# Ledger of designs, part 38: peptides against a protein of PDB entry 7MKK

Target 1, 71 residues: chain A of PDB entry 7MKK
Amino acid sequence: SMKEKVKAKLVEIRKFVPFIRRVRIDFQDTLSKVQGHRLDALVNLLDREDVSMSSLNKIEVIIDKLRTRFN

## One batch from the design tools (peptide; made by RFdiffusion4, then SolubleMPNN)

Design b2_p17_7_s3 (from b2_p17_7, 8 letters changed)
Fold by OpenDDE base, seed 1:
Structure b2_p17_7_s3 (fold): chain B 71 residues (1-71), chain A 17 residues (1-17)
Amino acid sequence: as target 1 above (71 residues)
Amino acid sequence: AEEDEKFLDELLKLLDE
């Protein structure tokens, strides 16, 4: 079901939360204030259970961008 | 949710700066 697919995707995306936190801290002086704030908000979003597949797919793209730029 | 997608779209743009 879509519900189970979303749940599985959320579990996979959450594996990158430590990476997002590290980018936020390690590059705090390089990131703009708004970028840092939004990365904090992204981590908060991933703590929720009610995240859509569309959102999770976008978060995957964001993580790829972070990896390309910061590690 | 719509607000989540708006947030994520903004973040995608911010990361291109």
Scores: peptide ipSAE 0.772, ipTM 0.939, DockQ to the pose 0.812
Fold by OpenDDE base, seed 3:
Structure b2_p17_7_s3 (fold): chain B 71 residues (1-71), chain A 17 residues (1-17)
Amino acid sequence: as target 1 above (71 residues)
Amino acid sequence: AEEDEKFLDELLKLLDE
């Protein structure tokens, strides 16, 4: 079901939470204040269970951008 | 939720700066 697919996608995306946290810390002086604050908010978002597939797909793009720019 | 989508769209723009 779609609900099961969303749960599976959330599990996979959460594997990148440690990476997001490391980018936030290691590049704190390079990131703007607003970028840093939004990365903190992104980690908080991934702690929730009510995230849509649309949001998860966008988060995947964000992770790819972070990987390209930082690690 | 709509607020999640707006937040994520803004973050995408910020990372392109």
Scores: peptide ipSAE 0.772, ipTM 0.938, DockQ to the pose 0.800
Fold by OpenDDE base, seed 2:
Structure b2_p17_7_s3 (fold): chain B 71 residues (1-71), chain A 17 residues (1-17)
Amino acid sequence: as target 1 above (71 residues)
Amino acid sequence: AEEDEKFLDELLKLLDE
């Protein structure tokens, strides 16, 4: 079901929460304050269960951008 | 859902700055 697909995607995306937290801390002097605040909000978003597949796909793109820029 | 999409779109733009 779509619900099960969303749950599976959420589990996979949550594996990157430690990475997002590390980027937030390690590069806080490079990031703008607003970028840092939004990364904190992203981590909070991933704690929720009511996230759409569309949102999860966008979060995956965001993680790829973070990996490209911050290793 | 819509607010999540707007938040994520904004973040995508912010990361290009």
Scores: peptide ipSAE 0.772, ipTM 0.939, DockQ to the pose 0.778
Fold by OpenDDE base, seed 4:
Structure b2_p17_7_s3 (fold): chain B 71 residues (1-71), chain A 17 residues (1-17)
Amino acid sequence: as target 1 above (71 residues)
Amino acid sequence: AEEDEKFLDELLKLLDE
């Protein structure tokens, strides 16, 4: 089901939470304050279970951008 | 859900700066 697919994707995306936290901390001086705040909010979002597939797909793109820019 | 989408879209733009 779609619900199961979302849950599975969320589990996979959550594997990148430590990476997101690391970027937030290691590049705190490079990031703008608003960027840092939004990354914190992103981590908080991933603590939730009510996240849509659309959102998870966008988060995947965000992670790719972070990886390209910072690692 | 809509607020999540708006948030994520904004973040995508911010990361392009």
Scores: peptide ipSAE 0.772, ipTM 0.939, DockQ to the pose 0.844

Design b2_p17_7_s4 (from b2_p17_7, 6 letters changed)
Fold by OpenDDE base, seed 3:
Structure b2_p17_7_s4 (fold): chain B 71 residues (1-71), chain A 17 residues (1-17)
Amino acid sequence: as target 1 above (71 residues)
Amino acid sequence: SKEDEELLDELLELLDE
């Protein structure tokens, strides 16, 4: 079901939470204050269970951009 | 949610600056 697919995607995306946290900390002086705040909000979002597939797909793109820029 | 989408869209824009 779609609900099961969302749960599976969320589990996979959550594997990148440590990476997002490291970017937030290691590049705190490079990031703008607003960028840092939005990254914190992203981590908080991933702690929830009610995240849509649309949101998860966008988060995947964000992670790819972070990897390109900071890793 | 709508708020989630707005957060993510804003973050995408910020990372392209």
Scores: peptide ipSAE 0.747, ipTM 0.939, DockQ to the pose 0.875
Fold by OpenDDE base, seed 2:
Structure b2_p17_7_s4 (fold): chain B 71 residues (1-71), chain A 17 residues (1-17)
Amino acid sequence: as target 1 above (71 residues)
Amino acid sequence: SKEDEELLDELLELLDE
């Protein structure tokens, strides 16, 4: 079901939470204040269960951009 | 949610700066 697909994708995306936290801390000096705040919000978002497939797809793109820029 | 989409869209824009 769609619900199961969303749940499975959320599990996979959550594997990157430690990476996002590391970027937030390790590159705090090069991030703007607003960028840092939005990264914190992203981590909080991933703690929730009511996340849409659309959001999860965008988060994948964000993670790729973070990897390219910061790692 | 709409709020989630706005957060993520903003973050995408910020990372392109």
Scores: peptide ipSAE 0.745, ipTM 0.938, DockQ to the pose 0.851
Fold by OpenDDE base, seed 1:
Structure b2_p17_7_s4 (fold): chain B 71 residues (1-71), chain A 17 residues (1-17)
Amino acid sequence: as target 1 above (71 residues)
Amino acid sequence: SKEDEELLDELLELLDE
């Protein structure tokens, strides 16, 4: 079901939470305040269970961009 | 949610700077 697919993708995306946290801390001096704040919000979003597939797909793109720039 | 989508869209824009 779609519900099960969402749960599975959320598990996979959450594997990158430590990476997002490290980007936030390691590059705090180079990130703008708004960028840092939005990264914090992203981590908070991933702590929730009510995240849509659409959101998870966008988060995957965001993680790819972070990896390109910061790792 | 719509709020989540707006947050993520903003992040995508910020990371393109």
Scores: peptide ipSAE 0.746, ipTM 0.939, DockQ to the pose 0.833
Fold by OpenDDE base, seed 5:
Structure b2_p17_7_s4 (fold): chain B 71 residues (1-71), chain A 17 residues (1-17)
Amino acid sequence: as target 1 above (71 residues)
Amino acid sequence: SKEDEELLDELLELLDE
């Protein structure tokens, strides 16, 4: 079911939370204030269980962008 | 949620800067 797929994807995306936190901290001076704030909000979002597949797909793209830009 | 989508869309735009 879609519900099961969402839960599975959420588990996989959460594996990148430490990376997101690390980017937020290590590149705090490089990031704009608003970028930093939104990354904090992203981490908070991933603590929740009520996240849509659409959101999770966007988060995956965001993680890819972070990996490209910040290794 | 709508708020989640707005957050993520904004973040996508910001990371392109």
Scores: peptide ipSAE 0.747, ipTM 0.939, DockQ to the pose 0.869

Design b2_p17_8_s1 (from b2_p17_8 with E1M E3K D6E E14K)
Fold by OpenDDE base, seed 4:
Structure b2_p17_8_s1 (fold): chain B 71 residues (1-71), chain A 17 residues (1-17)
Amino acid sequence: as target 1 above (71 residues)
Amino acid sequence: MEKEEEEMLDELLKELE
């Protein structure tokens, strides 16, 4: 079902939560306050079960961009 | 999902271009 696909995608994306947290901390002085707040909000969003597939796909792209820039 | 969460994701995508 679509619900099971969303749940599986969420499990995969959650594997990157430690990376997002590290970017937030390690680059705190480089990031704007707004960027830092958005990364905190992104981590908090991934703690929820009610994340859409659209949002999970956006988050995947965000993670790829973060990896390119900060890893 | 709140509208603010979607807007936050869109802004992150834009900033990371």
Scores: peptide ipSAE 0.736, ipTM 0.925, DockQ to the pose 0.827; fails the geometry check
Fold by OpenDDE base, seed 1:
Structure b2_p17_8_s1 (fold): chain B 71 residues (1-71), chain A 17 residues (1-17)
Amino acid sequence: as target 1 above (71 residues)
Amino acid sequence: MEKEEEEMLDELLKELE
């Protein structure tokens, strides 16, 4: 079902939470306050269970871009 | 998901272009 797909995608995306937290810390002095706040908000969003598939797909692209820039 | 969360994701996508 769509619900099962969302749950599976959320589990996969949550594997990158430690990476997002690490980017936020390691680059804190070079990130703007707004960028730092958005990374914190992204981590908090991934703690929720009501995240849509559309949002999870956006988050996957964000993670890929973060890996390209900050890996 | 709240509108503010969607706007935050869109801004992150834009900043990471």
Scores: peptide ipSAE 0.735, ipTM 0.925, DockQ to the pose 0.816
Fold by OpenDDE base, seed 3:
Structure b2_p17_8_s1 (fold): chain B 71 residues (1-71), chain A 17 residues (1-17)
Amino acid sequence: as target 1 above (71 residues)
Amino acid sequence: MEKEEEEMLDELLKELE
């Protein structure tokens, strides 16, 4: 079902939470206060179960861009 | 998901372009 696909995608995206937290800490002095706050909010969003497939797809692109810039 | 969370994701995408 679509609900099962969303749950599976959420499990895969959650594997990158430690990476997002690391970027937030290691680049704290380089990131703007707004960027730092948005990374914190992104981590908090991934703790929820009610995340849409659209949002999970956006988060995947965000993670790829973070990897390109910060790793 | 709240509108504010969706707007936050869109702003992150824009800043990382």
Scores: peptide ipSAE 0.735, ipTM 0.925, DockQ to the pose 0.821
Fold by OpenDDE base, seed 5:
Structure b2_p17_8_s1 (fold): chain B 71 residues (1-71), chain A 17 residues (1-17)
Amino acid sequence: as target 1 above (71 residues)
Amino acid sequence: MEKEEEEMLDELLKELE
């Protein structure tokens, strides 16, 4: 079902939470306060179970962009 | 999910362009 696909995608995206937290810490001095806050909010969002597939797809693109810039 | 969370994701996407 779509609900099962969302849950599976959320599990896969959660594997990148340690990476997002590392970017937030390692680049704290180069990130704006707003960028740092948004990365914190992104980590908090991934703790929820009610994240849409649309949002999970956006988060996947964000992670890919973070990897390109910061790893 | 709140509208504010969606707006936050859109802003992150824009900043990372």
Scores: peptide ipSAE 0.735, ipTM 0.925, DockQ to the pose 0.860

Design b2_p17_8_s2 (from b2_p17_8, 6 letters changed)
Fold by OpenDDE base, seed 5:
Structure b2_p17_8_s2 (fold): chain B 71 residues (1-71), chain A 17 residues (1-17)
Amino acid sequence: as target 1 above (71 residues)
Amino acid sequence: SEKEEEELLDELLELLS
């Protein structure tokens, strides 16, 4: 079901939370204030259980961009 | 809310583009 797919995707995306946290901290001076704040919000969002598949797909793209820019 | 969530993500995508 879609619900099960969402849960599975969320589990996979959460594996990158430590990476996102590290980017936020290690590159705090490079990131704009807005970028830093939004990354914090992203991490907080991933603590929730009610994230849509649409959002999870966007988050995956965001993570890819972070990986490209920040290793 | 879901709307706020989408706005957050869209902003991040834009900021990281």
Scores: peptide ipSAE 0.615, ipTM 0.910, DockQ to the pose 0.880
Fold by OpenDDE base, seed 4:
Structure b2_p17_8_s2 (fold): chain B 71 residues (1-71), chain A 17 residues (1-17)
Amino acid sequence: as target 1 above (71 residues)
Amino acid sequence: SEKEEEELLDELLELLS
């Protein structure tokens, strides 16, 4: 079901939370205040259980962009 | 809300070029 797919994808995306946190901290002085705040919000969002598939797909793209820029 | 969630993500995508 879609619900099961969402849960599975959320589990996979959450594996990148430590990476996102690292980017936030390691590049704190490089990131703008806005960027930092948005990354904090992203981490907080991933603590929720009701994230939509649409959002998870976007988050996947965001993570790819972060990996490209920050390794 | 879901709308606000999407807006957050869209803004992040924009900020990350």
Scores: peptide ipSAE 0.614, ipTM 0.910, DockQ to the pose 0.875
Fold by OpenDDE base, seed 3:
Structure b2_p17_8_s2 (fold): chain B 71 residues (1-71), chain A 17 residues (1-17)
Amino acid sequence: as target 1 above (71 residues)
Amino acid sequence: SEKEEEELLDELLELLS
């Protein structure tokens, strides 16, 4: 079901939470204030269980961009 | 809300473009 697919995707995306946290900390001096704040909000969002598939797909792209730029 | 969630993600995509 779509619900099961969303749950599975969320589990996979959550594996990158430690990475997002490290980017936020290690590059705090490089990131703009707004970038830092948005990364904090992203981590908080991933604590939720009601994230849509659309959002999870966007988050995957965001993580890819972070990996390219920061690690 | 879902709208706020989408706005957050769109802004991040723009900032990291």
Scores: peptide ipSAE 0.615, ipTM 0.910, DockQ to the pose 0.848
Fold by OpenDDE base, seed 1:
Structure b2_p17_8_s2 (fold): chain B 71 residues (1-71), chain A 17 residues (1-17)
Amino acid sequence: as target 1 above (71 residues)
Amino acid sequence: SEKEEEELLDELLELLS
Protein backbone atom coordinates (compact mmCIF):
# COMPACT_ATOMS: atom_id res chain seq x y z
CA SER B 1 0.00 0.00 0.00
CA MET B 2 0.96 3.64 -0.31
CA LYS B 3 1.11 3.90 3.46
CA GLU B 4 3.59 1.04 3.62
CA LYS B 5 5.68 2.62 0.87
CA VAL B 6 5.80 5.89 2.77
CA LYS B 7 6.89 4.13 5.94
CA ALA B 8 9.60 2.23 4.11
CA LYS B 9 10.94 5.37 2.44
CA LEU B 10 10.90 7.25 5.72
CA VAL B 11 13.05 4.52 7.27
CA GLU B 12 15.55 4.85 4.42
CA ILE B 13 15.66 8.64 4.58
CA ARG B 14 16.17 8.57 8.34
CA LYS B 15 19.45 6.74 7.77
CA PHE B 16 20.83 10.11 6.65
CA VAL B 17 19.88 11.98 9.82
CA PRO B 18 23.34 11.48 11.35
CA PHE B 19 24.86 12.88 8.15
CA ILE B 20 22.62 15.94 8.25
CA ARG B 21 23.56 16.52 11.89
CA ARG B 22 27.25 16.25 11.02
CA VAL B 23 26.89 18.78 8.19
CA ARG B 24 25.19 21.14 10.61
CA ILE B 25 28.01 20.85 13.13
CA ASP B 26 31.12 20.43 10.96
CA PHE B 27 30.24 23.33 8.67
CA GLN B 28 28.55 25.57 11.20
CA ASP B 29 31.01 28.41 10.58
CA THR B 30 30.45 28.39 6.82
CA LEU B 31 26.67 27.95 6.93
CA SER B 32 24.47 30.98 7.27
CA LYS B 33 22.22 31.17 10.29
CA VAL B 34 19.20 30.53 8.09
CA GLN B 35 20.82 27.47 6.53
CA GLY B 36 21.66 26.09 9.94
CA HIS B 37 18.17 26.69 11.26
CA ARG B 38 16.61 25.02 8.22
CA LEU B 39 18.82 21.97 8.63
CA ASP B 40 17.73 21.74 12.25
CA ALA B 41 14.12 21.95 11.12
CA LEU B 42 14.72 19.20 8.56
CA VAL B 43 16.03 16.86 11.25
CA ASN B 44 13.02 17.65 13.40
CA LEU B 45 10.69 16.95 10.48
CA LEU B 46 12.21 13.50 10.05
CA ASP B 47 11.28 12.66 13.63
CA ARG B 48 7.63 12.79 12.57
CA GLU B 49 5.60 9.84 11.29
CA ASP B 50 3.18 11.83 9.12
CA VAL B 51 5.59 12.91 6.38
CA SER B 52 4.10 12.62 2.89
CA MET B 53 5.66 10.82 -0.05
CA SER B 54 5.97 14.16 -1.83
CA SER B 55 7.95 15.57 1.06
CA LEU B 56 10.13 12.48 1.29
CA ASN B 57 10.98 12.79 -2.40
CA LYS B 58 12.02 16.40 -1.88
CA ILE B 59 14.08 15.45 1.16
CA GLU B 60 15.88 12.85 -0.94
CA VAL B 61 16.89 15.58 -3.40
CA ILE B 62 18.02 17.78 -0.53
CA ILE B 63 20.19 15.00 0.87
CA ASP B 64 21.74 14.46 -2.57
CA LYS B 65 22.62 18.14 -2.75
CA LEU B 66 24.11 18.05 0.74
CA ARG B 67 26.21 15.02 -0.16
CA THR B 68 27.48 16.76 -3.28
CA ARG B 69 28.55 19.88 -1.41
CA PHE B 70 29.68 18.51 1.92
CA ASN B 71 30.94 14.99 1.09
CA SER A 1 1.50 21.80 9.19
CA GLU A 2 1.80 20.36 5.70
CA LYS A 3 2.00 23.85 4.25
CA GLU A 4 4.83 24.80 6.59
CA GLU A 5 6.56 21.55 5.69
CA GLU A 6 6.38 22.38 1.99
CA GLU A 7 7.71 25.87 2.62
CA LEU A 8 10.63 24.49 4.63
CA LEU A 9 11.60 21.98 1.97
CA ASP A 10 11.23 24.45 -0.89
CA GLU A 11 13.41 26.95 0.93
CA LEU A 12 16.08 24.32 1.54
CA LEU A 13 16.01 23.37 -2.13
CA GLU A 14 16.52 27.01 -3.07
CA LEU A 15 19.33 27.51 -0.57
CA LEU A 16 21.13 24.42 -1.86
CA SER A 17 20.65 25.18 -5.56
Scores: peptide ipSAE 0.612, ipTM 0.909, DockQ to the pose 0.847

Design b2_p17_8_s3 (from b2_p17_8 with E1M D6M E7K M8L)
Fold by OpenDDE base, seed 3:
Structure b2_p17_8_s3 (fold): chain B 71 residues (1-71), chain A 17 residues (1-17)
Amino acid sequence: as target 1 above (71 residues)
Amino acid sequence: MEEEEMKLLDELLEELE
């Protein structure tokens, strides 16, 4: 079902939470206060069970962009 | 909640482009 696909995608995206937390800490002095706050909010969002497939697809693109810039 | 979430994600995407 669509609900099962969303749950499977959420499990895969949550594997990158440690990476997002690491970017937030390692680059804290170079990130703006707004950028740091948005990364904190992104991590908090991934702790929820009610995340849509559209949001998860955007988060995947965000993670890829973070990897390109900070890895 | 979904609208604020979507706005957050769109703003992050714009800053990372």
Scores: peptide ipSAE 0.713, ipTM 0.922, DockQ to the pose 0.887
Fold by OpenDDE base, seed 4:
Structure b2_p17_8_s3 (fold): chain B 71 residues (1-71), chain A 17 residues (1-17)
Amino acid sequence: as target 1 above (71 residues)
Amino acid sequence: MEEEEMKLLDELLEELE
């Protein structure tokens, strides 16, 4: 089902939560307060079970961009 | 909640361009 696909994608995206947390901390002095807050909010979002497929697809792109810039 | 979530993600995407 779509619900099962969302859950499976959420599990895969959650594997990058440690990376996002590391970016937030390791680059805290170079990130703006707003950027830092948004990364914190992104981590908090991934702790939820009610994330849409559209959101998960955007988060995947965000992670790819973070990886390109910060690792 | 979904609209605020989408806004957050769009703002992050814009900053990471």
Scores: peptide ipSAE 0.713, ipTM 0.922, DockQ to the pose 0.891
Fold by OpenDDE base, seed 1:
Structure b2_p17_8_s3 (fold): chain B 71 residues (1-71), chain A 17 residues (1-17)
Amino acid sequence: as target 1 above (71 residues)
Amino acid sequence: MEEEEMKLLDELLEELE
């Protein structure tokens, strides 16, 4: 079902939460306050159970961009 | 909540271009 697909995608995306937290900490002095806040908000968003598939697909692209820029 | 979520994600995507 769509619900099962969303749940599976959320589980996969949550594997990158430690990476997002690490970027936020390691680059804290380089990131603007707003960029740091947005990364914190992204982590908080991934703690929710009601994230849409459209949001999860955007988050996947964001993670790929973060990996490209921040290793 | 969904609109704020989408705004956050779009802002992050724009900054990471």
Scores: peptide ipSAE 0.711, ipTM 0.921, DockQ to the pose 0.882
Fold by OpenDDE base, seed 5:
Structure b2_p17_8_s3 (fold): chain B 71 residues (1-71), chain A 17 residues (1-17)
Amino acid sequence: as target 1 above (71 residues)
Amino acid sequence: MEEEEMKLLDELLEELE
C-alpha cells in the first residue's frame, strides 16, 4: 500500500539523521542561525510518523545536497 | 502542520541550490 511505502521510505531517510546532526554541529560557525534552526527542525520532523511521501521526497533531495556540500 | 513542514523543506531546498 502507499502507507507501507511511506513507512519504508521514512525508515530509510531516518538512517541519515546522524549525518544531518553532524552537519548541524560541524558547520555551526559557517551556517546562519536560520540555516541551523532549519536543520534542527528537519531532524525533529524525521522523529514524527505522520510525514507525507512528498515531504520525504524533498528530504531525500535535501540530504543529497547536504552530502554534496558538506561530505 | 503539513503546510509549515512543506515551507520549511522548500526554504532548505532554496538555500542549498
Scores: peptide ipSAE 0.714, ipTM 0.922, DockQ to the pose 0.926

Design b2_p17_8_s4 (from b2_p17_8, 5 letters changed)
Fold by OpenDDE base, seed 2:
Structure b2_p17_8_s4 (fold): chain B 71 residues (1-71), chain A 17 residues (1-17)
Amino acid sequence: as target 1 above (71 residues)
Amino acid sequence: MEKEEEELLDELLELLE
């Protein structure tokens, strides 16, 4: 079902939460207050179970951009 | 909630361009 696909995607995206937290910490002095706050908010969003597939797809792109910029 | 999430994600996409 679509609900099962969303849950599966959320599980895959949550594997990157440690990476997002690491970027937030390791680059804290380089990140603006806004960038830091937005990364914190992204981590908090991924704690929820009611994230849409559209949001999860955007988050995947964000993670890819973070990986490109921060390894 | 969905609108605030979308706004957050769109802002993150813009900040990372």
Scores: peptide ipSAE 0.628, ipTM 0.905, DockQ to the pose 0.855
Fold by OpenDDE base, seed 1:
Structure b2_p17_8_s4 (fold): chain B 71 residues (1-71), chain A 17 residues (1-17)
Amino acid sequence: as target 1 above (71 residues)
Amino acid sequence: MEKEEEELLDELLELLE
């Protein structure tokens, strides 16, 4: 079902939460206050169970951009 | 929530250009 697909995608995306937290910490002095705040908000968003498939797909693109820029 | 979530994600995409 769509619900099962969303749940599976959320589980896969949550595997990158430690990476997002690490970027936030390791680059804290380089990141702007707004960038740091938005990364914190992204981590908090991934703690929710009601994230849409469209949002999860955008988050995947964001993670790919973070990986390209920050390792 | 959905609109605020979309705004957050769109801002992150812009900041990471």
Scores: peptide ipSAE 0.626, ipTM 0.904, DockQ to the pose 0.855
Fold by OpenDDE base, seed 3:
Structure b2_p17_8_s4 (fold): chain B 71 residues (1-71), chain A 17 residues (1-17)
Amino acid sequence: as target 1 above (71 residues)
Amino acid sequence: MEKEEEELLDELLELLE
């Protein structure tokens, strides 16, 4: 079902939470206050179970952008 | 909640461009 697909995608995206937390800490002095706050909010969002497939697809693009800039 | 979530993600995408 669509609900099962969303749950599976959320499990895969949550594997990147340690990476997002690491970027937030290691680059704290380089990140703007706004960027740092938005990364904290993104981590908090991924603790929820009611995230849409649209949001999960956007989060995947965000993770790819973070990997390009900070890896 | 859904609208605020979308606004958060869209702003974060813009800040990372």
Scores: peptide ipSAE 0.625, ipTM 0.904, DockQ to the pose 0.887
Fold by OpenDDE base, seed 5:
Structure b2_p17_8_s4 (fold): chain B 71 residues (1-71), chain A 17 residues (1-17)
Amino acid sequence: as target 1 above (71 residues)
Amino acid sequence: MEKEEEELLDELLELLE
C-alpha cells in the first residue's frame, strides 16, 4: 500500500540521521544559526511516524545537498 | 503540522542552495 511505501521510505531516510547530526556538529562554525536550527528541526521531524511521502522526497533532496556540500 | 513541516523543508532547501 501507499502507507507501507511511506513507512519503508521513512526507514531508509532515518539511516541518514547520524550523518545529519554529524554535519550539524562538525560544521557548526560554518553553518548559520538558522541553518543549524533547521537541521536540528529536520532530525526531530524524522523521529515522527506521520511524515508524508512528499516531505520524505524533499528530505532526500536535502540529504543529497548536504552530502555534496559537507561530505 | 503538515504545513509547518513543508515550510521547514522548503526553507532548508533554500538555505542549502
Scores: peptide ipSAE 0.628, ipTM 0.904, DockQ to the pose 0.853

## One batch from the design tools (peptide; made by RFdiffusion4, then SolubleMPNN)

Design b2_p18_1_s1 (from b2_p18_1, 5 letters changed)
Fold by OpenDDE base, seed 2:
Structure b2_p18_1_s1 (fold): chain B 71 residues (1-71), chain A 18 residues (1-18)
Amino acid sequence: as target 1 above (71 residues)
Amino acid sequence: SDMEELLKLLDELLEEEF
């Protein structure tokens, strides 16, 4: 079901939360204030239970871009 | 949605500023 797919996707995406937090901290002095807030918002978004598959797919793209640029 | 807009902004940030 779509619900099961969303749950599975969310579990996999959440594995990158520690990475996102690490980027936020390690590059805090390089990031602008607004950039830091946006990364915080990304982490907070992944803590939600009502994230759609569409949003999760977009978050995956964001994480891929973070990985390319920071690790 | 507000979440979708946030994700778009994050995408733009990573494309343009990072």
Scores: peptide ipSAE 0.189, ipTM 0.730, DockQ to the pose 0.113
Fold by OpenDDE base, seed 3:
Structure b2_p18_1_s1 (fold): chain B 71 residues (1-71), chain A 18 residues (1-18)
Amino acid sequence: as target 1 above (71 residues)
Amino acid sequence: SDMEELLKLLDELLEEEF
């Protein structure tokens, strides 16, 4: 079902939360205040249980870009 | 730039969920 697919995708995306937190801290002096706030909000979003598949797909793209930008 | 695109995607995402 779609509900099962969303839950499975969320579990996979959540594996990157530690990475996002590391980016936020390791590059704190390089990031602007707004950039830091956006990363904090992203982590908070992934703590929710009502994230849509559309949002999860966007988050996957965001994580890929973070990995490229921050190694 | 890749960073600007990332920021746009973040803004769009946050606008949808919050």
Scores: peptide ipSAE 0.239, ipTM 0.780, DockQ to the pose 0.774
Fold by OpenDDE base, seed 4:
Structure b2_p18_1_s1 (fold): chain B 71 residues (1-71), chain A 18 residues (1-18)
Amino acid sequence: as target 1 above (71 residues)
Amino acid sequence: SDMEELLKLLDELLEEEF
């Protein structure tokens, strides 16, 4: 079901939360307040269980861009 | 939605120089 697919996708994306947190901390002095807040918001968003597949796909793109830039 | 707006803002963030 779509619900099961969403749950599976969320589990996979959550594997990158430590990476996002590392980016936030490693560049804390470089990031503006608003930039830091956005990364914090991303982490908080991934703690939710009611994220749609559409949103998860967009988050995956964001993570891919983060990986390209920072790893 | 607020969530969609957040994702757009995050995308914009990644277009900036760090």
Scores: peptide ipSAE 0.193, ipTM 0.724, DockQ to the pose 0.136
Fold by OpenDDE base, seed 1:
Structure b2_p18_1_s1 (fold): chain B 71 residues (1-71), chain A 18 residues (1-18)
Amino acid sequence: as target 1 above (71 residues)
Amino acid sequence: SDMEELLKLLDELLEEEF
């Protein structure tokens, strides 16, 4: 079901939360307040359980871009 | 929506210089 697919996708994406947190910390001195807030917001969003599949797919792309840029 | 706005902001983040 779609509900099951959403849950599975969320589990996979959440594996990268520690990575996102590390990026936020390692680059804290170079990030603007707005940039830092965006990363914090991403982490907070992934703590929620009411995220749509469309949003999760977009978040996956964002994480891939972060990985490319920040290892 | 708040989520839609966040996704746009995150995209902008990646386009900015650090």
Scores: peptide ipSAE 0.190, ipTM 0.720, DockQ to the pose 0.136

